# Ledger of designs, part 182: peptides against a protein of PDB entry 4U39

Target 1, 302 residues: chain A of PDB entry 4U39
Amino acid sequence: SIKVIGVGGGGNNAVNRMIENEVQGVEYIAVNTDAQALNLSKAEVKMQIGAKLTRGLGAGANPEVGKKAAEESKEQIEEALKGADMVFVTAGMGGGTGTGAAPVIAQIAKDLGALTVGVVTRPFTFEGRKRQLQAAGGISAMKEAVDTLIVIPNDRILEIVDKNTPMLEAFREADNVLRQGVQGISDLIATPGLINLDFADVKTIMSNKGSALMGIGIATGENRAAEAAKKAISSPLLEAAIDGAQGVLMNITGGTNLSLYEVQEAADIVASASDQDVNMIFGSVINENLKDEIVVTVIATG

## One batch from the design tools (peptide; made by RFdiffusion4, then SolubleMPNN)

Design b2_p27_6_s2 (from b2_p27_6, 14 letters changed)
Fold by OpenDDE base, seed 4:
Structure b2_p27_6_s2 (fold): chain B 302 residues (1-302), chain A 27 residues (1-27)
Amino acid sequence: as target 1 above (302 residues)
Amino acid sequence: MKIKGFGVGKTAQEAIANMKESFLKNE
């Protein structure tokens, strides 16, 4: 089974976005120290952590409180994650709960023998230096606790949205990028009617790889596959080029008119931008909601 | 480069049937 665990406010907003976009084949778990915020989750499983420590009042933007809250609730987290083959841990770094609890939850998932993937955001620079410093500590702890860590730099989201985009929409786009990172991987494994990836092949590419890069490309029109692939490998979300990556996971999602030629063209572009010795897994997904759009997601590991 | 390609289909059988040998470049 695949479990997606949203940790704190940002992680739970991302999980809500995943549920709203009908991401299939995954179980959703919402974790928070704030009981009122947790009530707004759409997840099937809702877990309040650190109830004794915080009394449901949240972590007060303190990562140490988030950490201790997850430690207090370790047995409950273990029970909720038990039997998962894969666990996605999603959070916004820089806060109290997400920054402190996500590494603890990730370690619990890893200790249970699940393939553990972190998908987290760095705060925007405008959220202030304190959040950036807290996020750096949380990201370091996540890197030790996961098999693969995808870090989304929120400041790079400002390069893919309109300059007039309201701050609230920039946060929604961060939630959407978190969704795309999780869905881009989960669809390769969980979507019925894809040739089932041997989960062993996914484990080979993602186990103990440390930091991963994510690129996303979207295009329409006659050359949409090539354009989407080129946008993915040159995505502002990439902190570096993918040419040194030892592993690549590629998702090509299109409407009902997605052709095998388009899938091949996109895969060839991503492969040509990757290391010659790269282990590449690509999957193609049909999403009727995309109509004439193609979405290419690239996860580069190693 | 080992590229494992996944065919598109409503069923695993349809996805496999749509998988042309050209996507399994086992080099």
Scores: peptide ipSAE 0.041, ipTM 0.604, DockQ to the pose 0.107; fails the geometry check
Fold by OpenDDE base, seed 3:
Structure b2_p27_6_s2 (fold): chain B 302 residues (1-302), chain A 27 residues (1-27)
Amino acid sequence: as target 1 above (302 residues)
Amino acid sequence: MKIKGFGVGKTAQEAIANMKESFLKNE
């Protein structure tokens, strides 16, 4: 089974966005120290952590409180994650609960033998130096606790949105990018089809790979596949080129009109931007909610 | 949602080749 665990406010917002977009074949768990915020989750499983420590009042933007809250609730987290083959841990880094609890939850998942993937955001620079420093500590702790860590630099979202985009919409876009990171992988594994991806192949590409980079491209029109692929490999979300990555995960999602030619064209572009000896997993997904759009997601590991 | 095709390979070329085969089987 695949479980997605959203940790703290940002993680729970991302999980809500996943549920709203009908990300299939995954179980959702919302974790928070704030009981009121947790009640707004759409997740099937809602877990309040650190109830004794925080009394449901949240972590007060203190990562040490988030950490201790997860440690207090370890047995409950273990029970909720039990039997998962893969666990996605999603959080906004820089806050109290997400920053402190996400590494603890990730370690619990890994200790249970799940392939553990972190999908986290760095805070925007405008959120201030304190959040950036807290996020850096949390990201460092996540690297030690996961098999693969996808880090989304929120400041790069400002390069892909309109300059007049309100701050609230920039946060919604960060939640959407978190969704795309989880969905880009989960759709390859969990989407019903005649082709079962061997989970061993996913493990080969994602186990003990450390930091991963994610690029996303969306396009429409006659050259939509090529344009989406080019946008993915040149995405502002990529802090480096995908050249030299040991592994690449590629998802090509389109509507019912997605052709083999378009899939091949997009794959050839990503392959040409990758190392010759790269281990590649590539999937094409039909999403009936996509009209004329193609979405290419690239995750580079190693 | 439906997987239309899937490819795995030790190289990008192998992954693409395997995808083509799987894509055609799912049509």
Scores: peptide ipSAE 0.151, ipTM 0.754, DockQ to the pose 0.909
Fold by OpenDDE base, seed 1:
Structure b2_p27_6_s2 (fold): chain B 302 residues (1-302), chain A 27 residues (1-27)
Amino acid sequence: as target 1 above (302 residues)
Amino acid sequence: MKIKGFGVGKTAQEAIANMKESFLKNE
């Protein structure tokens, strides 16, 4: 089974966005120290952590409280994650609960033998230096606790949105990018097809790989596949080129009119930007909601 | 949602070839 665990406010917003976008074949778990915020989760499984420590009042932007809250609730987390083959841990780094609890939860998932993937955000620079420093500590702890860690630099989201985009929309876009990171992988594994992905192939690319880079490209029109692929490999979300990656996961998602030619064209572009000896997974997914849009997600590991 | 094609390879070329085969099988 695949489980997605949203940790703290940002992680739970991302999980809500995943549920709203009908990300299929995954079980959703919402984890928070704030009981009121947790009640707003759309996840089937809702877990309040650190009930004794916090009394449901949240972590007060203190990562140590988030950490201790997850430690207090270890047995409940273990029970919720038990039997997962893969666990996505999603969080906004820089806060109390997400920053502190996500590494603990990730370690629990890993200790249970799940392929553990972190998909987390760095705070925007405008959220202040304290959040950046807290996020750096949380990301370091996540890197030790996961098999693969995708870190989304929120400041790079500002390069892909309009200059006049309200701060609230920038946060929504961060939640959407978190969704795309999880969905780009989970759709390859959990979506029904005549030829299933061997989970062993995913493990080969994602197990003990450390930090991963993520690029996203979206396009419409006649050259939509090529344009989406070019945008993905040149995505502002990529902190480096994918040419040095030991593994690449590529998801090409389109409407019912997605052609083999388009899939090939997009795959050839991503392949040309990758090492020749790279372990590569290509997936093409039909999403009826995309109509004329193609979404290319590239995850580079190693 | 449905998978239209899937390809795994130790090289990009192998992965693309397998993806093409998978795509055609899912038509």
Scores: peptide ipSAE 0.270, ipTM 0.829, DockQ to the pose 0.909
Fold by OpenDDE base, seed 2:
Structure b2_p27_6_s2 (fold): chain B 302 residues (1-302), chain A 27 residues (1-27)
Amino acid sequence: as target 1 above (302 residues)
Amino acid sequence: MKIKGFGVGKTAQEAIANMKESFLKNE
């Protein structure tokens, strides 16, 4: 089974966005120290952590409180994660609960033998230096606790969106990028297709790989596949080029009109931008909500 | 019908080749 755990406010917002977009074949778990915020989750499983420590009032933007809250609730987390083959841990880094609890939850998942993938955000620069410093500590702890860590630099989202985009929409776009990172992988594994991907191949590419880079490209019209692929490999979300990656996961999602030719064209572009000896997994997914759009997600590991 | 094609390979070329075979078998 695949489990997606949203940790703290940012992680829970991302999980809500995944549920709203009907991401199939995954179990959703919302984790928070704030009981009121947790009640707003759409997740099937809702877990309050650190009930004794925080009394349901949240972590007060302190990562050490988030850490201790997850440690207090370790047995409950273990029970909720038991039997998972894969665990996605999603959080907004820089806060109290997400920054402190996400590494603890990830370590619990890994210790249970699940393939553990972190998908987290760095805070925007406008959220202040304190959040950036807290996020750096949380990301360092996540690196040790996961098999693969995807870090989304929120400031790079501001390069993709219009400069006039309201702050609330920039946060929604961060939640959407978190969704795309999780869904890009989970759709390859969990969604029934004509071809079943061997989970062993995913483990080979993602197990103990440390930091991963994610690129996303979206295009419409003629040459949409090639344009989407080119945008993915040159995505502002990429902190480096993918040419040195030992593994690549590629998801090509389109509407019912997605052709084999378009899938091949997109895959050839990503292949040409990658190492010749790269372990590559790619999949095509039909999403009926995508009319003329193609979405290419590239995750580079190693 | 959700058509999903997957390609897995030790090289990008092998992955693409595997995907092609999978699509052709289901047409």
Scores: peptide ipSAE 0.106, ipTM 0.688, DockQ to the pose 0.730; fails the geometry check

Design b2_p27_6_s3 (from b2_p27_6, 11 letters changed)
Fold by OpenDDE base, seed 2:
Structure b2_p27_6_s3 (fold): chain B 302 residues (1-302), chain A 27 residues (1-27)
Amino acid sequence: as target 1 above (302 residues)
Amino acid sequence: MKIVGFGVGKTAQEAIDKMKASFLANQ
């Protein structure tokens, strides 16, 4: 089974966004120290951590409280993760619960033998230096606790959105990018119609790869596949080019009119931007809701 | 949602070729 764990406020917002966008074939777990915030989760499984430590009042933006809360609730986390083949741990780094608890939860997943993927955000620079420093510590701890860690730099989202985008919408876009990171991988594994997926191939590409970069491209029109692929490999979300990656995961999602030519064209562009000896997974997904849009997600590992 | 093509490879070309074959088999 595939489990997605939203940890803290940002992680739970991302999980809510995943549920709203019908990310299929995954089980959702919401984890928080704040009992009131946890009640707003759409996840089937809701877990309050650190109930003794925090009394449901949250972590007070302190990562050490988030860490201790997850440690207090270790057995409950283990039970909730039991039997998962893959675990996504999603969080907004820089907060208390997400920053502190996500690495602990990730380590628990890894110790259970699940392929453990972190999908996390760095805070915006405007959230202040304290959040950036807390996030850096949380990201470092996540890197040791996961097989693959996708880090989304929120400041790069500001390069994709309009200059007049309200701060609240920038956070919603961060939640959406977290969704796209999880969905870009989970759709390659859990979407119906996948013939001959060996989960061992996914493990080979994602196990012990450390940091990963994600690029996303969306386009419409006659050259939509090529444009979406070019946007993905040049995405502002990529902190580096994908040419040095040891592994590349590509998902091309289109409407019912997605052609083999478009899939090939997009794949050739991503391949040409990658090393020849790179381990690659390509997936092609039909989503009837996209109509004329193509979405290309690229995840570069290693 | 439906996956219509999937390919894995140790090279880009191998992955693309498998994806193409998978895509064609799912049409």
Scores: peptide ipSAE 0.298, ipTM 0.844, DockQ to the pose 0.905
Fold by OpenDDE base, seed 4:
Structure b2_p27_6_s3 (fold): chain B 302 residues (1-302), chain A 27 residues (1-27)
Amino acid sequence: as target 1 above (302 residues)
Amino acid sequence: MKIVGFGVGKTAQEAIDKMKASFLANQ
């Protein structure tokens, strides 16, 4: 089974976005120290952690409280993650619960033998230096606790959105980028019935790879596949080029009019930007909710 | 949502060729 666990406010907002976008074949778990915030989750499984420590009042933006809350609730987390083949741990770093609890939850998933993928955000610079420093500590702890860690630098989202985008919409876009990171991988694994994906191939590409980079490209029109692929490999979300990666996962998603030619053209562009000796997974997905849009997601590991 | 093509390879070309083959088989 594939489980997506949202940790704290940002992680739970991302999980809500995944559910709203009907991301299929995954089980959703919402984890929080704040009982009121947890009640707003759309996840089927809702877990309050650190009930004795926090009394459901949250972590007070303190990562040590988030950590201790997950440690207090270890057995409950183990039971919720038991039997998962893959676990996505999603969080907004820089807060109390997400920053402190996500590494503990990730380690529990890894110790249970699940392929553990972190998909987390760095806070915006405008959220202040304290959040950036807390996020750096949480990201370092996540890197040790996961097989693969995707870090989304929120400041780079400001390069993708319009300059007039309200601050609230920039946070919504961060939640959407978290969604795209999880969905770009999960759609390749969790979609029933057409391709016998050997989960061993996914494990080979994602196990013990450390930090991963994610690029996203979206385009419409006649050259949409090529333009989406070019945008993905040059995405502002990429902190480095993908040419040094040991593994590349590519997902191309289009509407019912997605052609083999478009899939090939996009794949050839991503391949040409990658090392020749890289392990590659290419997936093509039809989403009926996409009209003339193509979305290319690239994840570079190693 | 439906996966229509998938390919895994130790090279880009192998992954692309398998993806093309699977795409054609699922049309």
Scores: peptide ipSAE 0.319, ipTM 0.854, DockQ to the pose 0.915
Fold by OpenDDE base, seed 1:
Structure b2_p27_6_s3 (fold): chain B 302 residues (1-302), chain A 27 residues (1-27)
Amino acid sequence: as target 1 above (302 residues)
Amino acid sequence: MKIVGFGVGKTAQEAIDKMKASFLANQ
């Protein structure tokens, strides 16, 4: 089974976005120290952590409170994650609960033998130096607790949105990028198809890989596949080029009109930007909701 | 949603070739 665990406010917003976008074949778990915020989650499983420590009032933007809250609730987290083959841990780093609890939850998932993937954001620079420093500590702790860690630099989202985009929309886009990171992987594993994906292949690409980079491209029109692929490999979300990556996971998702030619064209572009000896997983997905859009997600590991 | 093509390889080309074969088999 695949579980997606949203940790704290940002993680739970991302999980809500995943549910709203019908990310299929995954179980959703919302974790928070704030009981009121947790009640707003759309997840089937809602877990309040650190009830004794926080009394449901949240972590007060303190990662140490988030950490202790997860430690207090370890047995509940273990039970919720039990039997998962794969666990996505999603959080907005720099806050109290997400920053402190996400590494603890990730470690619990890993200790249970799940392939543990972190998908987290760095805070925007405008959220202040304190959040950046807290996020750096949380990301470091996540790196040790996961098999693969996708870190989304929120400041790079400002390069892909309109300059007049309100701050609230920039946060919404960060939640959407978190969704795309999880969905880009989970759709390859959990989407019904005639293709038996060996979970061992996913483990080979993602186990003990450390930090991963993610690029996303979206396009429409006649050259949509090529444009989406080019946008993905040149994505501002990629802190480095995908050349030198030991592993690449590529997902192309399109509507019912997705052609083999488009899939090949996108794949050839990503392959040309990758090392010749890269371990690659390539998936093509039909999503009826995309109509004329193609979405290319590239995850580079190693 | 449905997967229409999938490929895994130790090279990008191997993954693409398997994906192409898989896509064609699922048509």
Scores: peptide ipSAE 0.328, ipTM 0.859, DockQ to the pose 0.909
Fold by OpenDDE base, seed 5:
Structure b2_p27_6_s3 (fold): chain B 302 residues (1-302), chain A 27 residues (1-27)
Amino acid sequence: as target 1 above (302 residues)
Amino acid sequence: MKIVGFGVGKTAQEAIDKMKASFLANQ
């Protein structure tokens, strides 16, 4: 089974966005120290952590409280994660609960033998230096606790959105990028298809790879496949080029009009930007909701 | 949602070729 755990406010917002977009084949778990915020989750499984420590009042933007809250609730987390083959841990780093609890939850998943993937955000620079420093510590702890860690630099979202984009919309876009990171992988594994992806192949690409880079490209029109692929490999979300990656996962998602030519064209572009000896997974997905859009997600590992 | 093509390879070309074959088999 695949489980997606949203940890704290940002992680739970991302999980809500995943549920709203009908991301299939995954179990959603919302984790928070704030009981009121947790009640707003759309997840089927809602877990309040650190009830004794916090009394449901949240972590007060303190990562140490988030950590201790997850440690207090370890047995509940273990039971919720039991039997997962893969666990996505999603969080907005820089807060109390997400920053502190996400590494603990990730370690619990890994210790249970699940392939553990972190998909987390760095805070925007405008959220202040304290959040950036807390996020750096949380990301470091996540790196040790996961098989693969995708870090989304929120400041790079400001390069792809209009300059007049309200702050609230920038956060919604961060939630959407978290969704795309999880969905880009989960759709390859959990979406019904004629070929069962051997979970061993996913493990080969994602196990003990450390930091991963994610690029996303979206396009419409006649050259949409090539444009989406070019946008993905040159995405501002990539902190480096995908050249030299030991593994690449590529998801090409389109509407019912997605052609083999478009899939091949996009795949050739991503392949040309990758090392010749790269372990590569290509998936092509039909999503009836995308109409004329193509979405290319590239995840580079190693 | 449906996976219509899938390919894994030790090289990009192998992965693409398998993906193409899978895509064609799903049509």
Scores: peptide ipSAE 0.333, ipTM 0.862, DockQ to the pose 0.916

Design b2_p27_6_s4 (from b2_p27_6, 14 letters changed)
Fold by OpenDDE base, seed 4:
Structure b2_p27_6_s4 (fold): chain B 302 residues (1-302), chain A 27 residues (1-27)
Amino acid sequence: as target 1 above (302 residues)
Amino acid sequence: MKIVGFGVGKTAQEAIENMKKSFLENQ
């Protein structure tokens, strides 16, 4: 089974976005120290952590409180994660709960033998230096606790949105990028298809790989496959080129009109931008909601 | 939502070939 755990406010907003976009084949768990915020979650499983420590009043933007809250609730987290083959831990770094609790939850998932993938954001620079420093500590702790860690730099989201985009919409786009990172992987594993991907191949590419890079490309029109693939490998979300990666996971999602030629064209572009000795997984997915759009997601590991 | 093809390989070329094969088997 695949479990997606949203940790703290940002992680729970991302989980709500995943549920709203009908991401299939995954169990959703919302974790928070704030009981009022947790009540707004759409997840089936809602877990308040650190109830004795925080009394449901949240972590006060202190990562040490978030950490201790997860430690207090360790047995509850273990029971919620039990029997998962794969666990996604999603959080907005820089806050109290997400920054402190997400590494503890990730370590619990890993200790249970699940393939543990972190998908987290760095705060925007405008959220202030304190949040950036707290996020750096949380990201370092996540790296030790996961098999693969995808870090989304929120400042790079400002390069893919309109300059007039309201601050609230920039946060919604961060939630959407978190969704795309989880969905890009989970769709390849959990979506019923004509061919099932062997979970052993996913483990080979994602186990103990440390930091991963994610690129996303979206396009429409006659050259949409090539354009989407080129946008993915040149995505502002990529902190580096994918040419040094030891593993690449690629998802090509289109509408019912997605052709074999378009899938091949997109795959050839990503392959040509990758190392020759790279372990590669390609998946092609039909999503009726995309109509004329193609979405290419590239995750580079190693 | 439906998966229509997969390619796995130790090289980019092998992964693409396996994906192409998967599409041909499903047509």
Scores: peptide ipSAE 0.187, ipTM 0.751, DockQ to the pose 0.835
Fold by OpenDDE base, seed 2:
Structure b2_p27_6_s4 (fold): chain B 302 residues (1-302), chain A 27 residues (1-27)
Amino acid sequence: as target 1 above (302 residues)
Amino acid sequence: MKIVGFGVGKTAQEAIENMKKSFLENQ
C-alpha cells in the first residue's frame, strides 16, 4: 500500500489539495499537534500527536515540540504506517510540527521497511530568517530519515506565478507543487492500469538516493509535449540541472488525445538532458480532465 | 486516470523503448 502522511499545517494543506485533486490509490493520513487544525483535514485518518505534551494547542512554532510530540506518539504512528510499501511524508518546513515531527515520522516509516519519500517545502524568504533556519535543520534531519527527499524551494514558486499573486495564493501554489510531487510518483505506482509497474524498479531509483530535484512543465498546443518537457527540465523548482542524476522518474500526463509521438518527444528531451547511464522510469498517464494540456513531471535522484 | 505506457531502463534509451512498447500494447 501507498500512504501519504501530511505533517503539520503545510503538510495537511497539501494532503487536502491531493484529496481535492483525486490523487488515486493512496491512503491519506493527517498528523498535527493542533487539534483544531487537524479537524479541517479531509484525510480519512487523522492523528493528533503529542496530546500530553501540547494538549492539542500546537507546537508554538518550535520544532523541538514537534519532534517530542511525534516521539510521544511513536506507537500510534507505527500502527498507522504499518503495512505500507511506500510512505510519502509531506510537510512545510520552518514551522513547529512539520519541521520537528516529519523527520521522526519518516524514520518510523523507514524502520518499518517502507520506501520513504519526503516531499517538503522550504519557507519563503519573507517568512523570515527564523523559519529558514528551522527549515534547514528539519531538512537535514529529513535527509537522514528518508530514502529520497524532494525539497521544493518556495521562493522559486514566485518565479512561476504572476508578480501580483497574493501571499495566500503563493502558499496555495506551494501546496499544489507538493501535490504534483507526490502525484507524479504515486500515479505511476497506484493508478489502476494494464501495466504492472514493478515496485522493485521504483525502489532501485528511489532507495537511499538522498536529495532529489523536481521539475514540472505544463503546455498546450501543437508542440505541447516538447514544450512541457523543456519547461520541466528547466523548471525554476530545479535547484540544479538534472544532468548527473543517477536516477530519473518522468511522468507525462495528458488528455485522451495524448499520442505516442508526444510521449516519445517529451521522453527524448528529458533523456537528452540526463546522463547516459541514468536509471530511468518513464510513465504515461491519461487524465481526461487535462483536455489539451500536457503535464510533465521530472524527478531526478542522486 | 489510466496508465497507458511505462518504461524502465538502466539507460534512457532502454526506458524509452520499453515505454513505447508498453504504450503500444495498451492502445
Scores: peptide ipSAE 0.222, ipTM 0.806, DockQ to the pose 0.912
Fold by OpenDDE base, seed 3:
Structure b2_p27_6_s4 (fold): chain B 302 residues (1-302), chain A 27 residues (1-27)
Amino acid sequence: as target 1 above (302 residues)
Amino acid sequence: MKIVGFGVGKTAQEAIENMKKSFLENQ
């Protein structure tokens, strides 16, 4: 089974976005120290952590409180994650709960033998130096606790959105990018189809790989496949080129009109930007909700 | 949603070839 665990405010917002976008074949768990915020989760499983420590009042933007809250609730987290083959841990880094609890939850998932993937955001520079420093510590702890860690630099989202985009919409876009990171992988494994991805192949590419980079491209029109692929490999979300990656995961999602030619064209573009000896997984997904759009997600590991 | 093609390879070329094969088998 695949489980997605959203940790703290940003992680829970991302999980809500996944549920709203009908990300299939995954179980959703919402974790928070704030009981009021947790009640707004759409997840089937809602877990308040650190109830004794925080009394449901949240972590006060202190990562040490988030850490201790997860440690207090370890047994409950273990029970909720038990039997998962794969666990996605999603959080906004720089806060109290997400920064402190996400590494603890990730370690619990890994200790249970799940393939553990972190999908986290760095805070925007405008959120201030304190959040950046807290995020750096949390990301370091996540890197030790996961098999693969995708880090989304929120400042790069400002390169994708309009300059007049309100701050609240920039945060919503960060939640959407977290969704796309999880969905780009989970759709390859959990989407119903005649083709079962061997979970062993996913393990080979994602186990003990450390940091991973994610690129996303979306396009419409006649050259949509090539344009989406080019946007993915040149995505502002990529802190480096995908050349030198030991593993690449590519998902091409389109509507019912997605052709083999479009899939091949997009795959050839991503392949040409990758090393010759790269372990590669290609998936092509039909989503009936995508009319004329193609979405290409590239995840580079190693 | 439906997976229509899937390819794994130790090289990009092998992965593409396997994806093409699987896509055709699912048509």
Scores: peptide ipSAE 0.290, ipTM 0.843, DockQ to the pose 0.893
Fold by OpenDDE base, seed 5:
Structure b2_p27_6_s4 (fold): chain B 302 residues (1-302), chain A 27 residues (1-27)
Amino acid sequence: as target 1 above (302 residues)
Amino acid sequence: MKIVGFGVGKTAQEAIENMKKSFLENQ
């Protein structure tokens, strides 16, 4: 089974976005220290952590409170994650709950023997230096607790949106990028197909790989596959080129009109940007909601 | 949603070839 656990406000916003986009084949868990914020979650499983410590009043933007809250609730987290083959831990880093609790939750998932993938954001620079420093500490702790960690630099989202984009929309786009990171992987594993991905192949590419880079490309029109692939490998979300990665996960998602030619064209572009000896998982997915859009997601590991 | 093609390889070329095969088998 695949579980997605949203931790704190940002993680729970991302989980809500995943549920709203009908990301299939995953169980959703919302975790928060703030009971009022947790009530707004759309997740089936809602877990208040650190009820004794915080009395449901949240972590006060203190990562140490978030950490201790997860430690207090360890047994509840273990029970919620039990039997998962894969666990996605999603959070907005720089806050109290997400920054402190996400590494603890990730470690619990890993100790249960789940393939543990972190998908987290760095705060925008405008959120201030304190959040950036807290995020750096939380990301470091996440890196030790996960098999693979995807870090989304929120400031790079400002390069893919209009400069006049309201701050609230920039946060919604960060939630959407978190969704795309989880969905790009989960769709390869959880989406029904005649050939199920051997979970062993996913483990080979994602186990103990540390930091991963994520690129996303979206395009429409006649050259949509090539354009989406080019956008993915040159995505502002990539902190480096995907060249030299030991493993690449590629997902091409399109509408019902997705052709083998388009799939091949996109794959050839991503392959050409990768090492020749790269371990690659390549999936093509039909999503009826995309109509004329193609979405290429590239995750480079190692 | 449906997976229509899947490929794994120790090289990008092998993954693409396996994907093409899978895609054709799913059509």
Scores: peptide ipSAE 0.272, ipTM 0.832, DockQ to the pose 0.902

